# Ledger of designs, part 48: peptides against a protein of PDB entry 2L9B

Target 1, 91 residues: chain A of PDB entry 2L9B
Amino acid sequence: ANFLSQKFPELPSGIDVNINMTTPAMMISSELAKKPKEVQLKFLQKFQEWTRAHPEDAVSLLELCPQLSFVTAELLLTNGICKVDDLIPLA
Target 2, 91 residues: chain A of PDB entry 2L9B as posed
Amino acid sequence: ANFLSQKFPELPSGIDVNINMTTPAMMISSELAKKPKEVQLKFLQKFQEWTRAHPEDAASLLELCPQLSFVTAELLLTNGICKVDDLIPLA

## One batch from the design tools (peptide; made by RFdiffusion4, then SolubleMPNN)

Design b1_p19_8_s1 (from b1_p19_8, 5 letters changed)
Fold by OpenDDE base, seed 3:
Structure b1_p19_8_s1 (fold): chain B 91 residues (1-91), chain A 19 residues (1-19)
Amino acid sequence: as target 1 above (91 residues)
Amino acid sequence: FQRSPLDPRKLLELLQEKL
C-alpha cells in the first residue's frame, strides 16, 4: 500500500502471508514474544509516541492493517498493561 | 476478515491511557 510506503519508507520487503488478520497477528506476536520484555515495552512506547503524534494516520494504519490491532492488544495483555475487561468495550 | 472487530480509535485511546 502507498500509505505504508510513504509513512514507513525503511520497511523491509517482507513476504506474503495469509490475508486474514488472525494468522498475521499470530506471526507478528510470536516474533515479538521472542524479544525481552524490555524490548517489547520499548516497541510499545515508540508506537504509542507515534500514534499520539499522528492520531489520524494511526487510525488509517489500523484500518489498513487490522492485524496490528490484535498485535497491539496482545502486547498490552501479555505485558500486564491492560486486562481483558479493558478490551471488551472496544468491540 | 478485512476489518478488526476492535475499534481502532478506542484501541488507540486505551494505548494512550494504559501505557
Scores: peptide ipSAE 0.622, ipTM 0.893, DockQ to the pose 0.597
Fold by OpenDDE base, seed 1:
Structure b1_p19_8_s1 (fold): chain B 91 residues (1-91), chain A 19 residues (1-19)
Amino acid sequence: as target 1 above (91 residues)
Amino acid sequence: FQRSPLDPRKLLELLQEKL
């Protein structure tokens, strides 16, 4: 068993995407952007709560699935929660 | 690319701070 299977037992089957970071992130962000803003914010809030409760697992998740870092950043930007300048120190 | 240029720990800190 791998980390994702262990920590996310309810994770559904996915589909194959290009073996890179940008295309999967764009695909995920595009689908999320079609949802109402309240749904996007609720998603971020639940993710935030989980990362607070499981900080090391959260780091591991983002290391194993780096496309999720871009998805998170995109959601923060598009919902006006942070500015581009806030992301610069993260590089 | 296999690694995000965004530092995971710093991104998570930003998430906690701004939201």
Scores: peptide ipSAE 0.622, ipTM 0.893, DockQ to the pose 0.567
Fold by OpenDDE base, seed 5:
Structure b1_p19_8_s1 (fold): chain B 91 residues (1-91), chain A 19 residues (1-19)
Amino acid sequence: as target 1 above (91 residues)
Amino acid sequence: FQRSPLDPRKLLELLQEKL
């Protein structure tokens, strides 16, 4: 909570979602998938740049918000950036 | 939220590697 508010001061309040990992991930992924592919790619590129510059903060973010791991994986798959076989060693 | 079955560090490495 303190981490997110300090590192991302412009975060919106969000919406109420079932407090499991799968439902939030599915909702976020489905909304992102509605955007043009170039917008999805730009989003991933900016996220990549931030994670490269702040690797420990990035790990903390994914640990605090594990739904984002699934969102990231889904974006990589649906945009042809990685294959399913690339994700198997991560599990 | 419970822990993701995907390792965060390895996922971030994959992101750096493939994109």
Scores: peptide ipSAE 0.624, ipTM 0.893, DockQ to the pose 0.604
Fold by OpenDDE base, seed 2:
Structure b1_p19_8_s1 (fold): chain B 91 residues (1-91), chain A 19 residues (1-19)
Amino acid sequence: as target 1 above (91 residues)
Amino acid sequence: FQRSPLDPRKLLELLQEKL
């Protein structure tokens, strides 16, 4: 929480969701999937740029918020950027 | 589960590679 507040000062107040990792990830992915593909791609591009510029912060973010790993993977899959087989070595 | 089964570093590498 402290890390997120420092690195993302404009982050809005969150709301509680189910405690497991899968459900929050599914909720986020579902909401993102409702956006136009152009918006999804722009989001991924901005995220990619940030992670490239701040690789250790990116790792810390995903460790702190493991749901985001699933969200990122889902976005890559649904936008045809990677295949399921590309995710197998990650597990 | 405390951690995602997906390795963060490997996922970020995939992101850099594919997009």
Scores: peptide ipSAE 0.624, ipTM 0.891, DockQ to the pose 0.537

Design b1_p19_8_s2 (from b1_p19_8, 6 letters changed)
Fold by OpenDDE base, seed 5:
Structure b1_p19_8_s2 (fold): chain B 91 residues (1-91), chain A 19 residues (1-19)
Amino acid sequence: as target 1 above (91 residues)
Amino acid sequence: FEKSPLDPRKLLELLQQKL
């Protein structure tokens, strides 16, 4: 079994998209943005807690699915959790 | 998927710091 199947059982199939970072990130971000802010924050909090408990798995996930880095950054920005200046050192 | 221009480890550190 691969990393995703082992760490995320019963993960839905999802929607086919172009194999680039921009299109999947934009699509995921747009769907998340449709949810109430409190739901977005709870989602981000659960993700934070998981990444804290499993830091190497979290790095592996973002390496396998780099579009999620953009999704995470977008959520941080749009919910006022960080500023654009906070992302500059990440490049 | 290509490698992200955002460093995963630094992004995760930012997530821990700001939230």
Scores: peptide ipSAE 0.613, ipTM 0.890, DockQ to the pose 0.583
Fold by OpenDDE base, seed 1:
Structure b1_p19_8_s2 (fold): chain B 91 residues (1-91), chain A 19 residues (1-19)
Amino acid sequence: as target 1 above (91 residues)
Amino acid sequence: FEKSPLDPRKLLELLQQKL
C-alpha cells in the first residue's frame, strides 16, 4: 500500500473486489477488451516503456499486485503479441 | 492468491522482447 501510494500518487481508489488473483485480472482484462485494439496496444506500449525505465519498481509492482501479471499476459495473448508457449517457461 | 505463478522478471523480459 505504501509503495503504490508513493510511486503512483495519482492512483485513485478503486472498487473493492475479491481478494484473489483471477477475478481482479479478469475484470480488468474484460474492461480493456472493450476498448479499441489501438487503445489496448497503446496501453501496453506505455506500460512497456515505464517498465523499461523503472525495472525494479516494475518488479515490485508485479510482486505486490500479482493480478497485473495476468492482465499483461492476457493482453499479450489476445493481441497476438505472444503465444501460449511463450508463457510456459515463466511458470 | 497472493503470488502469481508467472515470474515477474521473466514476464517483463517477454514484454520487452515481443512488443
Scores: peptide ipSAE 0.615, ipTM 0.890, DockQ to the pose 0.584
Fold by OpenDDE base, seed 3:
Structure b1_p19_8_s2 (fold): chain B 91 residues (1-91), chain A 19 residues (1-19)
Amino acid sequence: as target 1 above (91 residues)
Amino acid sequence: FEKSPLDPRKLLELLQQKL
């Protein structure tokens, strides 16, 4: 909680969701999928830039919020940036 | 589930190389 507040100080208020990976990931991915492709790519690019600049924080974020791993993977897949075969070795 | 089955480091590497 403190990590997220520190690294993302302007997060808007959210709502409680089921504490698991799949449901939150589906919700986030669904919201992102409503945006134009260019917005999705811009979002992913900014995330990429941040993760490149802060690799250990990025690992910590994905460990703290494992649903974001699935969101990231799905964005990569749905935008044709990677293939399913690229994800298999990650398991 | 508390832990993603996807390795965070490997996923981040994939993100860096593919995008």
Scores: peptide ipSAE 0.614, ipTM 0.889, DockQ to the pose 0.583
Fold by OpenDDE base, seed 4:
Structure b1_p19_8_s2 (fold): chain B 91 residues (1-91), chain A 19 residues (1-19)
Amino acid sequence: as target 1 above (91 residues)
Amino acid sequence: FEKSPLDPRKLLELLQQKL
């Protein structure tokens, strides 16, 4: 929580979700999927740039918020950036 | 779950190489 507040001062308060990883990921992915593909790709691009510039912070973010790993994977899959086979060795 | 079954570093590497 402190990490997120420090790195993302404009972070919304958010809503309560199930404590498990799957439901939050599905909810986030669902919201992103409502956006045009161009917006999704732009989001991924900006996220990629940030993770490239801040690799250790990016790892920390995904460790603190593991649901974001699934969101990222889902975006990569649904936008044709990677295939399921690309994710298999990650598990 | 406390930890994602997906390795964060490997996922980020995939993001870098594919996009």
Scores: peptide ipSAE 0.614, ipTM 0.890, DockQ to the pose 0.584

Design b1_p19_8_s3 (from b1_p19_8, 6 letters changed)
Fold by OpenDDE base, seed 1:
Structure b1_p19_8_s3 (fold): chain B 91 residues (1-91), chain A 19 residues (1-19)
Amino acid sequence: as target 1 above (91 residues)
Amino acid sequence: FQRSPLDPRKLLEKLEEKL
């Protein structure tokens, strides 16, 4: 079993998407953008809470699924939580 | 591309800082 199967046993099947991260990230971000801002903020809050409880798993998740880094950054920007200048030093 | 240019640890730290 891989990391995702081990740590997220309730993960749905999903669909096969191009391994290039930009297209998957855009698809995820566009779907999330259709949700109310309250839902987007709640998603970020739950993700933050999970990362506090599982900091090393969170790092491993983002390393394994780099598209999620872009999704997270996009949500931070579009919800006015971060400015672009806040993300520049994260390279 | 299979690697994000954003450092995961730094991104998570920023999430903690700003949210």
Scores: peptide ipSAE 0.602, ipTM 0.885, DockQ to the pose 0.549
Fold by OpenDDE base, seed 4:
Structure b1_p19_8_s3 (fold): chain B 91 residues (1-91), chain A 19 residues (1-19)
Amino acid sequence: as target 1 above (91 residues)
Amino acid sequence: FQRSPLDPRKLLEKLEEKL
């Protein structure tokens, strides 16, 4: 099994998306943005918890799925957790 | 494979810092 199947055994089948990072990120962010802020925050919290438990797997996930880096950054910005100045040094 | 301009390790560190 690949990394995603191993770490996310209940992961549903995906859909074909643009090979560029921006479009997949926009799609994911758009879907998440439709959810209440509480749900978005809970999503980030669960992701953070998973990252704490599996730090290297989290890095690998973001390396393999760069779109998720944009999604994470977008959620941090739109929920006021980070400012743009906080993310500039990350680029 | 495409790479995000955001460094994964730094991003996750920022997540830990801010959240």
Scores: peptide ipSAE 0.606, ipTM 0.887, DockQ to the pose 0.578
Fold by OpenDDE base, seed 5:
Structure b1_p19_8_s3 (fold): chain B 91 residues (1-91), chain A 19 residues (1-19)
Amino acid sequence: as target 1 above (91 residues)
Amino acid sequence: FQRSPLDPRKLLEKLEEKL
């Protein structure tokens, strides 16, 4: 079993999207943006909690799925948690 | 799958810092 199958056994099949990271990132961000800000914040909080418990797995996940880095950044910006200047040094 | 221009480790550190 691959990393995703082992760590997330209940992961849904998902949908077919462009293999370039920008398109799937935009799609995910768009869908999340349709949710209430309360739900978006809860999503980030749960992700943060998981990252604290599994820091190396979290890094591996973002390396395997770079689109999730953009999704995370977008959520941080749109919810006023970060400013653009906060993300510039992350290159 | 290409690498993101955002460093995963740095991004997660920023998440911890700001959230």
Scores: peptide ipSAE 0.597, ipTM 0.887, DockQ to the pose 0.593
Fold by OpenDDE base, seed 2:
Structure b1_p19_8_s3 (fold): chain B 91 residues (1-91), chain A 19 residues (1-19)
Amino acid sequence: as target 1 above (91 residues)
Amino acid sequence: FQRSPLDPRKLLEKLEEKL
């Protein structure tokens, strides 16, 4: 929480969701899936760019918020960027 | 579960590779 507030000062106060990490991931993915594909791709692109600029912070973010790993994977799958087989080695 | 089964570093590498 401290990491997020410091690195993302514009981050608004969140709302509590189910503590199971899969449920938050599904909720986020579902909301993103409601956006046009162009918006989803732009989102992934901006995330990628940020990751390039801040690789260790990106790792820390995903470690702190493991649900975001599922969200990222889901976006990669949904937009045809990856196949399921591409994600298996990531375990 | 406390962690995602996906390794963060590997996932980010895959993102870089595929996107």
Scores: peptide ipSAE 0.605, ipTM 0.884, DockQ to the pose 0.544

Design b1_p19_8_s4 (from b1_p19_8, 5 letters changed)
Fold by OpenDDE base, seed 5:
Structure b1_p19_8_s4 (fold): chain B 91 residues (1-91), chain A 19 residues (1-19)
Amino acid sequence: as target 1 above (91 residues)
Amino acid sequence: FERSPLDPRKLLELLEEKL
Protein backbone atom coordinates (compact mmCIF):
# COMPACT_ATOMS: atom_id res chain seq x y z
CA ALA B 1 0.00 0.00 0.00
CA ASN B 2 2.75 2.43 0.94
CA PHE B 3 4.81 1.24 -2.03
CA LEU B 4 2.00 1.85 -4.51
CA SER B 5 1.17 5.28 -3.09
CA GLN B 6 4.79 6.40 -3.24
CA LYS B 7 5.64 5.02 -6.68
CA PHE B 8 2.32 5.81 -8.35
CA PRO B 9 0.97 9.03 -6.80
CA GLU B 10 -1.66 9.45 -9.52
CA LEU B 11 -3.37 6.12 -8.79
CA PRO B 12 -7.02 6.30 -7.77
CA SER B 13 -8.19 4.76 -4.52
CA GLY B 14 -9.36 1.64 -6.33
CA ILE B 15 -11.97 -0.90 -5.35
CA ASP B 16 -11.60 -3.44 -2.56
CA VAL B 17 -12.79 -6.72 -4.05
CA ASN B 18 -13.03 -9.67 -1.68
CA ILE B 19 -12.33 -12.41 -4.22
CA ASN B 20 -9.34 -14.44 -5.33
CA MET B 21 -6.68 -13.09 -7.70
CA THR B 22 -7.95 -14.99 -10.74
CA THR B 23 -11.33 -13.27 -10.99
CA PRO B 24 -9.92 -9.71 -10.75
CA ALA B 25 -7.32 -10.65 -13.37
CA MET B 26 -10.04 -11.91 -15.69
CA MET B 27 -12.01 -8.70 -15.23
CA ILE B 28 -9.03 -6.47 -15.98
CA SER B 29 -8.05 -8.57 -19.00
CA SER B 30 -11.57 -8.50 -20.40
CA GLU B 31 -11.74 -4.70 -20.16
CA LEU B 32 -8.35 -4.29 -21.83
CA ALA B 33 -9.37 -6.75 -24.55
CA LYS B 34 -12.19 -4.37 -25.50
CA LYS B 35 -9.63 -1.72 -26.49
CA PRO B 36 -8.06 -1.57 -29.96
CA LYS B 37 -5.03 -3.79 -30.49
CA GLU B 38 -2.73 -0.79 -30.91
CA VAL B 39 -3.88 0.55 -27.53
CA GLN B 40 -3.16 -2.82 -25.93
CA LEU B 41 0.27 -2.86 -27.55
CA LYS B 42 0.99 0.69 -26.38
CA PHE B 43 0.02 -0.33 -22.86
CA LEU B 44 2.46 -3.25 -22.94
CA GLN B 45 5.21 -1.08 -24.42
CA LYS B 46 4.88 1.56 -21.71
CA PHE B 47 4.88 -1.15 -19.07
CA GLN B 48 8.00 -2.67 -20.62
CA GLU B 49 9.76 0.71 -20.66
CA TRP B 50 8.94 1.26 -17.00
CA THR B 51 10.18 -2.21 -16.05
CA ARG B 52 13.47 -1.54 -17.85
CA ALA B 53 13.97 1.61 -15.79
CA HIS B 54 12.72 0.09 -12.51
CA PRO B 55 13.30 -3.68 -12.61
CA GLU B 56 13.10 -4.33 -8.87
CA ASP B 57 10.05 -2.11 -8.47
CA ALA B 58 8.42 -4.06 -11.29
CA VAL B 59 9.03 -7.34 -9.48
CA SER B 60 7.65 -5.82 -6.27
CA LEU B 61 4.55 -4.61 -8.11
CA LEU B 62 3.80 -8.06 -9.50
CA GLU B 63 4.37 -9.62 -6.08
CA LEU B 64 2.00 -7.13 -4.43
CA CYS B 65 -0.53 -7.35 -7.28
CA PRO B 66 -0.33 -10.91 -8.63
CA GLN B 67 -3.43 -10.31 -10.78
CA LEU B 68 -1.22 -8.15 -13.00
CA SER B 69 0.87 -11.20 -13.89
CA PHE B 70 -2.18 -12.88 -15.37
CA VAL B 71 -3.18 -9.67 -17.16
CA THR B 72 0.27 -9.35 -18.71
CA ALA B 73 0.35 -13.00 -19.77
CA GLU B 74 -3.12 -12.75 -21.29
CA LEU B 75 -2.17 -9.66 -23.29
CA LEU B 76 0.97 -11.36 -24.58
CA LEU B 77 -1.03 -14.40 -25.71
CA THR B 78 -4.03 -12.64 -27.25
CA ASN B 79 -1.83 -10.25 -29.23
CA GLY B 80 0.31 -13.08 -30.61
CA ILE B 81 3.43 -11.82 -28.88
CA CYS B 82 4.11 -15.15 -27.16
CA LYS B 83 2.82 -18.71 -27.31
CA VAL B 84 1.37 -20.89 -24.57
CA ASP B 85 4.59 -22.92 -24.60
CA ASP B 86 6.46 -19.74 -23.61
CA LEU B 87 4.44 -19.52 -20.37
CA ILE B 88 4.86 -23.15 -19.28
CA PRO B 89 8.38 -22.64 -17.84
CA LEU B 90 7.04 -19.73 -15.74
CA ALA B 91 4.72 -21.94 -13.68
CA PHE A 1 -2.52 -11.28 -1.57
CA GLU A 2 -1.42 -14.76 -2.59
CA ARG A 3 1.54 -15.47 -4.81
CA SER A 4 0.87 -15.87 -8.51
CA PRO A 5 1.76 -19.23 -10.03
CA LEU A 6 3.68 -17.23 -12.66
CA ASP A 7 7.19 -16.22 -11.60
CA PRO A 8 7.32 -12.38 -11.78
CA ARG A 9 10.98 -12.22 -12.80
CA LYS A 10 10.60 -14.81 -15.53
CA LEU A 11 7.44 -13.11 -16.81
CA LEU A 12 9.25 -9.78 -17.07
CA GLU A 13 12.12 -11.51 -18.86
CA LEU A 14 9.63 -13.01 -21.30
CA LEU A 15 8.13 -9.56 -21.87
CA GLU A 16 11.59 -8.18 -22.66
CA GLU A 17 12.39 -11.09 -24.95
CA LYS A 18 9.19 -11.20 -26.99
CA LEU A 19 8.06 -7.58 -27.15
Scores: peptide ipSAE 0.613, ipTM 0.892, DockQ to the pose 0.599
Fold by OpenDDE base, seed 4:
Structure b1_p19_8_s4 (fold): chain B 91 residues (1-91), chain A 19 residues (1-19)
Amino acid sequence: as target 1 above (91 residues)
Amino acid sequence: FERSPLDPRKLLELLEEKL
């Protein structure tokens, strides 16, 4: 929580979701899927750029918020950036 | 789950590789 508030000071208050990773991931992915593909791509590009600049913070973020791993994977898949076979070795 | 079964480092490497 402190990590998120420090790294993302403008992060708005969230909503209460189920404690498991699947439901939050589905909710986030659903909201992102409502955006145009170019917006989704831009989001991924900005995330990639941030990861390049802050690689350990990016790892920490995904460790603290594992639901974001599924969101990221979903975006990669649905935008044709990777295939399911690319994710298999990650599990 | 307490931790994603997807390895964060490998996922970020995939992002870098494919995007």
Scores: peptide ipSAE 0.619, ipTM 0.893, DockQ to the pose 0.557
Fold by OpenDDE base, seed 3:
Structure b1_p19_8_s4 (fold): chain B 91 residues (1-91), chain A 19 residues (1-19)
Amino acid sequence: as target 1 above (91 residues)
Amino acid sequence: FERSPLDPRKLLELLEEKL
């Protein structure tokens, strides 16, 4: 997507994955889960910082890449930052 | 599914709130 290329010009070339959001989310989450919790936390923090600076772009990103919503939610859950009950109202 | 059932704005608000 042009949006991703513009906002993340330093992204490496990737490969196509299935278009269903769940499988890509699982792939991303599994890779992140291999990292130390400090790295996972830093990832979330940098994402948060970018969201603060570009709130509407962040919404657009999650709309274009719904897999990232699941990745974000899973990271919040697995790192004890939020509870499942916190996600229920988001539906 | 093409769209996440999680509302992006609410998720980002949660991120801001909890992190």
Scores: peptide ipSAE 0.615, ipTM 0.893, DockQ to the pose 0.549
Fold by OpenDDE base, seed 2:
Structure b1_p19_8_s4 (fold): chain B 91 residues (1-91), chain A 19 residues (1-19)
Amino acid sequence: as target 1 above (91 residues)
Amino acid sequence: FERSPLDPRKLLELLEEKL
């Protein structure tokens, strides 16, 4: 929580969702999937740019919020950026 | 599960590679 507040000071107040790790990820992915592909792509691009600038913070973010790993993977898949086979070595 | 089964570093590498 402290990490997120420090690195993302403009984060809005959040609400708790299901404690299951994959359920929040599914919810986020579902909401993003409702957006135009261009918006999804821009989201990934901005995330990539931030990751390039802050690689260790990016790792810390995904460790702190493992749901985001599923969200990222889902976006990569649904936008045809990677294939399922590309994710296998990650598991 | 406390952690994602997806390795964060490897996922970020994939993001960099594919996007």
Scores: peptide ipSAE 0.614, ipTM 0.892, DockQ to the pose 0.540

## One batch from the design tools (peptide; made by RFdiffusion4, then SolubleMPNN)

Design b1_p20_1_s1 (from b1_p20_1 with F2Y E4F E12K E15K Y17F)
Fold by OpenDDE base, seed 2:
Structure b1_p20_1_s1 (fold): chain B 91 residues (1-91), chain A 20 residues (1-20)
Amino acid sequence: as target 1 above (91 residues)
Amino acid sequence: DYSFLLSLLSPKHIKEFLEM
């Protein structure tokens, strides 16, 4: 919590999920799909750059927010950057 | 701009995500 507030002071409240009707993963996939490909790719580029520049913070963020790992994997897969088999070692 | 992605980071859904 302290890490998130310090590093991301503009962190929004988040999006609620009705888990009786959907799962967080399904919601994430759906929301990502609503964004133009250009936006998705831009995020990947910026996130990659940030991760390289701030590796320790990136680890902390991904540990605290595992859904972000799913987001990243989903974007890599849906944009054809990698295949499912490429991610198996990371599971 | 991480605003969209950060909107998905509600802590209350982390447990549900991990248990999927």
Scores: peptide ipSAE 0.083, ipTM 0.682, DockQ to the pose 0.089
Fold by OpenDDE base, seed 4:
Structure b1_p20_1_s1 (fold): chain B 91 residues (1-91), chain A 20 residues (1-20)
Amino acid sequence: as target 1 above (91 residues)
Amino acid sequence: DYSFLLSLLSPKHIKEFLEM
């Protein structure tokens, strides 16, 4: 089993992106918007806790799935936890 | 479970994402 299968058993398939119709960023933003704020905040909390508990696995996950970095940034911005200017130095 | 949520927010095509 690969890393994803081991750490996230029975993880459903991701979303197929048709770049002729939309961009990956637009798709992610759209999917995020479908979730209530409470769910978004809970996701951030759980992901943060998991990252702290499993720092090495977290690094591997974010390297393998850079879209999760985008997701995290979007959630931080849209929930008012940070501003765009706060993220510029991290790029 | 946040694993399910992760899957819903993860495009399959990493290459396309990186090349946006």
Scores: peptide ipSAE 0.046, ipTM 0.610, DockQ to the pose 0.089
Fold by OpenDDE base, seed 5:
Structure b1_p20_1_s1 (fold): chain B 91 residues (1-91), chain A 20 residues (1-20)
Amino acid sequence: as target 1 above (91 residues)
Amino acid sequence: DYSFLLSLLSPKHIKEFLEM
């Protein structure tokens, strides 16, 4: 089994996004917005704790799923945890 | 900027991960 199948066996395969209909960023933002603020913050907390506990797996996951890096940034911004200026050096 | 990579990947991975 590949890394994703082993660590996340129920994770569906990624598919191409029709950029003529929408942007991937918009789709991700839309999915995030469907979750209550409390759930978003809980995810950030759990993801942070998991990445600290499993740094090698976290690197592998983020390399295979770069959208998670976008998710993290989006959640930090939309929940007012940081400002855009704080993320500029990381982009 | 990961926009070029994101254009090839649906947000389904994100949805499932958020629900775990």
Scores: peptide ipSAE 0.027, ipTM 0.568, DockQ to the pose 0.053
Fold by OpenDDE base, seed 3:
Structure b1_p20_1_s1 (fold): chain B 91 residues (1-91), chain A 20 residues (1-20)
Amino acid sequence: as target 1 above (91 residues)
Amino acid sequence: DYSFLLSLLSPKHIKEFLEM
């Protein structure tokens, strides 16, 4: 929480997914689909650049917000940047 | 296996993060 507040001060506290209403995967897909392709690609670009520049922070972020790993994977797949087989090592 | 990753999903976090 401390890390998130420092690096992403505009990020709200968020609300847990109610798995009785929808699946987390569906929720991610729904939110991503609301974004234009240009925005999706821009996010990937920014996240990639930030990760390269701040590898330690990137690890911390993904540990605190593992859903972002799924977001990234989904964007990579849906935009045809990588194949499912490429993500096997990531479980 | 994304079971654990998905268990910590926050839709609002995702939305706002993507808009940053």
Scores: peptide ipSAE 0.024, ipTM 0.551, DockQ to the pose 0.058; fails the geometry check

Design b1_p20_1_s2 (from b1_p20_1, 6 letters changed)
Fold by OpenDDE base, seed 1:
Parts: structure tokens; sequence; C-alpha cells
Structure b1_p20_1_s2 (fold): chain B 91 residues (1-91), chain A 20 residues (1-20)
């Protein structure tokens, strides 16, 4: 198992998909929605704690795994933590 | 620059989500 799957088991495992049939964003959203709300929030809490403890490593990880940025944003939105307008600066 | 994204992971934001 890679670092992400071991450190954050709440995340869905990677899936090979035909990106001509769907967008990565739709796939990520769909897979996240299959997780219980409690699991989604647990990921956010663990990711929060890890990023606070390892800010430089967190930035490096987000640069190397940009999908993780989308995961974070999606979970913030779907769980009502943020509004869409709150994420405009990320666009 | 991921500072804005990381700011959304503040204790305030996470707690707000848990409280609603």
Amino acid sequence: as target 1 above (91 residues)
Amino acid sequence: DYSFLLSLLSPKHIQEGLSM
C-alpha cells in the first residue's frame, strides 16, 4: 500500500477509469459519496491534524497529488462546512 | 500556493461541520 492509503484509509482506493467517459472529478465525487458521513469527517479531521503537524510535507503532497485538493474541497462542500463561493479562490 | 486550502482545514471549519 502507498502512503495515502496507509495514512488515510478513509479515502477510496484508486480505480482505473476511462476518462473519455467521465471526468476524474465525477469519479472522485461518486466514490466519496459511498463513504458514510462519519468516515468523510474522520478523514477531514485526520488530514487537518496531519497538515498542521507537517505543513511543508502537506504542501508537497498536494503538489504531487492534486486530486487530494479536490477531495478536500468536495468533502468541505458536501458536508456543509463551506459554501461554493468560499472556494472561488481555488478556481 | 495551497495556503487558502489549508486554511479551510482550521479547527473552526471542521468544528462547524461537526456541529451542523
Scores: peptide ipSAE 0.168, ipTM 0.707, DockQ to the pose 0.062
Fold by OpenDDE base, seed 4:
Structure b1_p20_1_s2 (fold): chain B 91 residues (1-91), chain A 20 residues (1-20)
Amino acid sequence: as target 1 above (91 residues)
Amino acid sequence: DYSFLLSLLSPKHIQEGLSM
């Protein structure tokens, strides 16, 4: 198992995306939505704690796994933790 | 620079989500 699957088992495993049918973002969003809200929030808690403990590694991980940035933003939005306007600086 | 994204993972924000 890779680091992400071991540390954050709440995340869905990676899957192939047929970009001719859908965008990667749409597919990731769909897979995340299959997880119960409590599981989504558990991931956010664990990721929050890990990023606090390992801020230098967190940035590196986000660069290596840009999908994780999308996951984080998507979960913040879909769970009402942030509003779209809160994420404008990321655009 | 991912500092902004990481700043959104504040205890206050997560707690707000958990309270929903």
Scores: peptide ipSAE 0.169, ipTM 0.708, DockQ to the pose 0.061
Fold by OpenDDE base, seed 5:
Formats: C-alpha cells, structure tokens, sequence
Structure b1_p20_1_s2 (fold): chain B 91 residues (1-91), chain A 20 residues (1-20)
C-alpha cells in the first residue's frame, strides 16, 4: 500500500473522473459523503495530528496531492466544524 | 482547535487539486 492508503485508510481509494459527466470536485465530494461521519472525523483528527507533528512533510504531501486540501476543507465544512467565512482570511 | 489545518487550506491548493 502507498503512504496515503496505509496512513489514512479512512480516505476513499482513487477513482477515475470523466470530466464530460462531472467535475473533480463533484466526484470527490460524492465519494467523501459515502463515508460514515465517524470515519470522516477520524481522518480529520489523524491528519491534524500528523500535520502538527510533521509540518514539512505535510507541505510536501500537499504538493504531491493538492486535492487533499480540498478534501480537508470539504470535510470541515460538511461536518459543521468550519464555516465558509472561516476560509476567507486564507485568500 | 483546527487553526493549523485551516492554514493548509489556501485557495491555490484547493484549486490545484480540482484542476488535476
């Protein structure tokens, strides 16, 4: 197993995206929503702890897998942990 | 406290992920 699947098994596996039928955003959101809330929250907790402990490695990972930032934002929003306004200062 | 996680969520990174 690769690093992501091994370290964060809560994440859905990769899926092919047909841009003629849907957008990557819609596909990611759909796959995330299939996971139970408890699993989503577990991922957020583990990812938070790992990024705190390994900030440089976290940056490198996000450079390799930019979609992880979208995943994190989507999970924070859909689980009511953050509001859209919380992301505005990052612009 | 999710402040550190939020700091990772720059609009640039989000957009890059969706554009892949």
Amino acid sequence: as target 1 above (91 residues)
Amino acid sequence: DYSFLLSLLSPKHIQEGLSM
Scores: peptide ipSAE 0.103, ipTM 0.618, DockQ to the pose 0.508
Fold by OpenDDE base, seed 2:
Structure b1_p20_1_s2 (fold): chain B 91 residues (1-91), chain A 20 residues (1-20)
Amino acid sequence: as target 1 above (91 residues)
Amino acid sequence: DYSFLLSLLSPKHIQEGLSM
């Protein structure tokens, strides 16, 4: 297992994306929604703590795995932590 | 630049979600 799956087991396992039926973003959202709210919030907490402790590594990871940025934004939205307008700078 | 995204992971933001 890679660093991401080991450090943040709350994340869904990687899966193939059928681009003829869905977009990668839709697939990610769907997979995240399968996780209980408790698990989603736990990921956010762990990711928060890790990024605060390792800011440079966090940036590198986000550059390496841009899907993780989407995951984070999606979870912030779906759990009511942020509103869409709060994420405008990410668009 | 991921500074904004990281700012969303501030203790305040996460706590807001946890307090819901």
Scores: peptide ipSAE 0.165, ipTM 0.706, DockQ to the pose 0.062

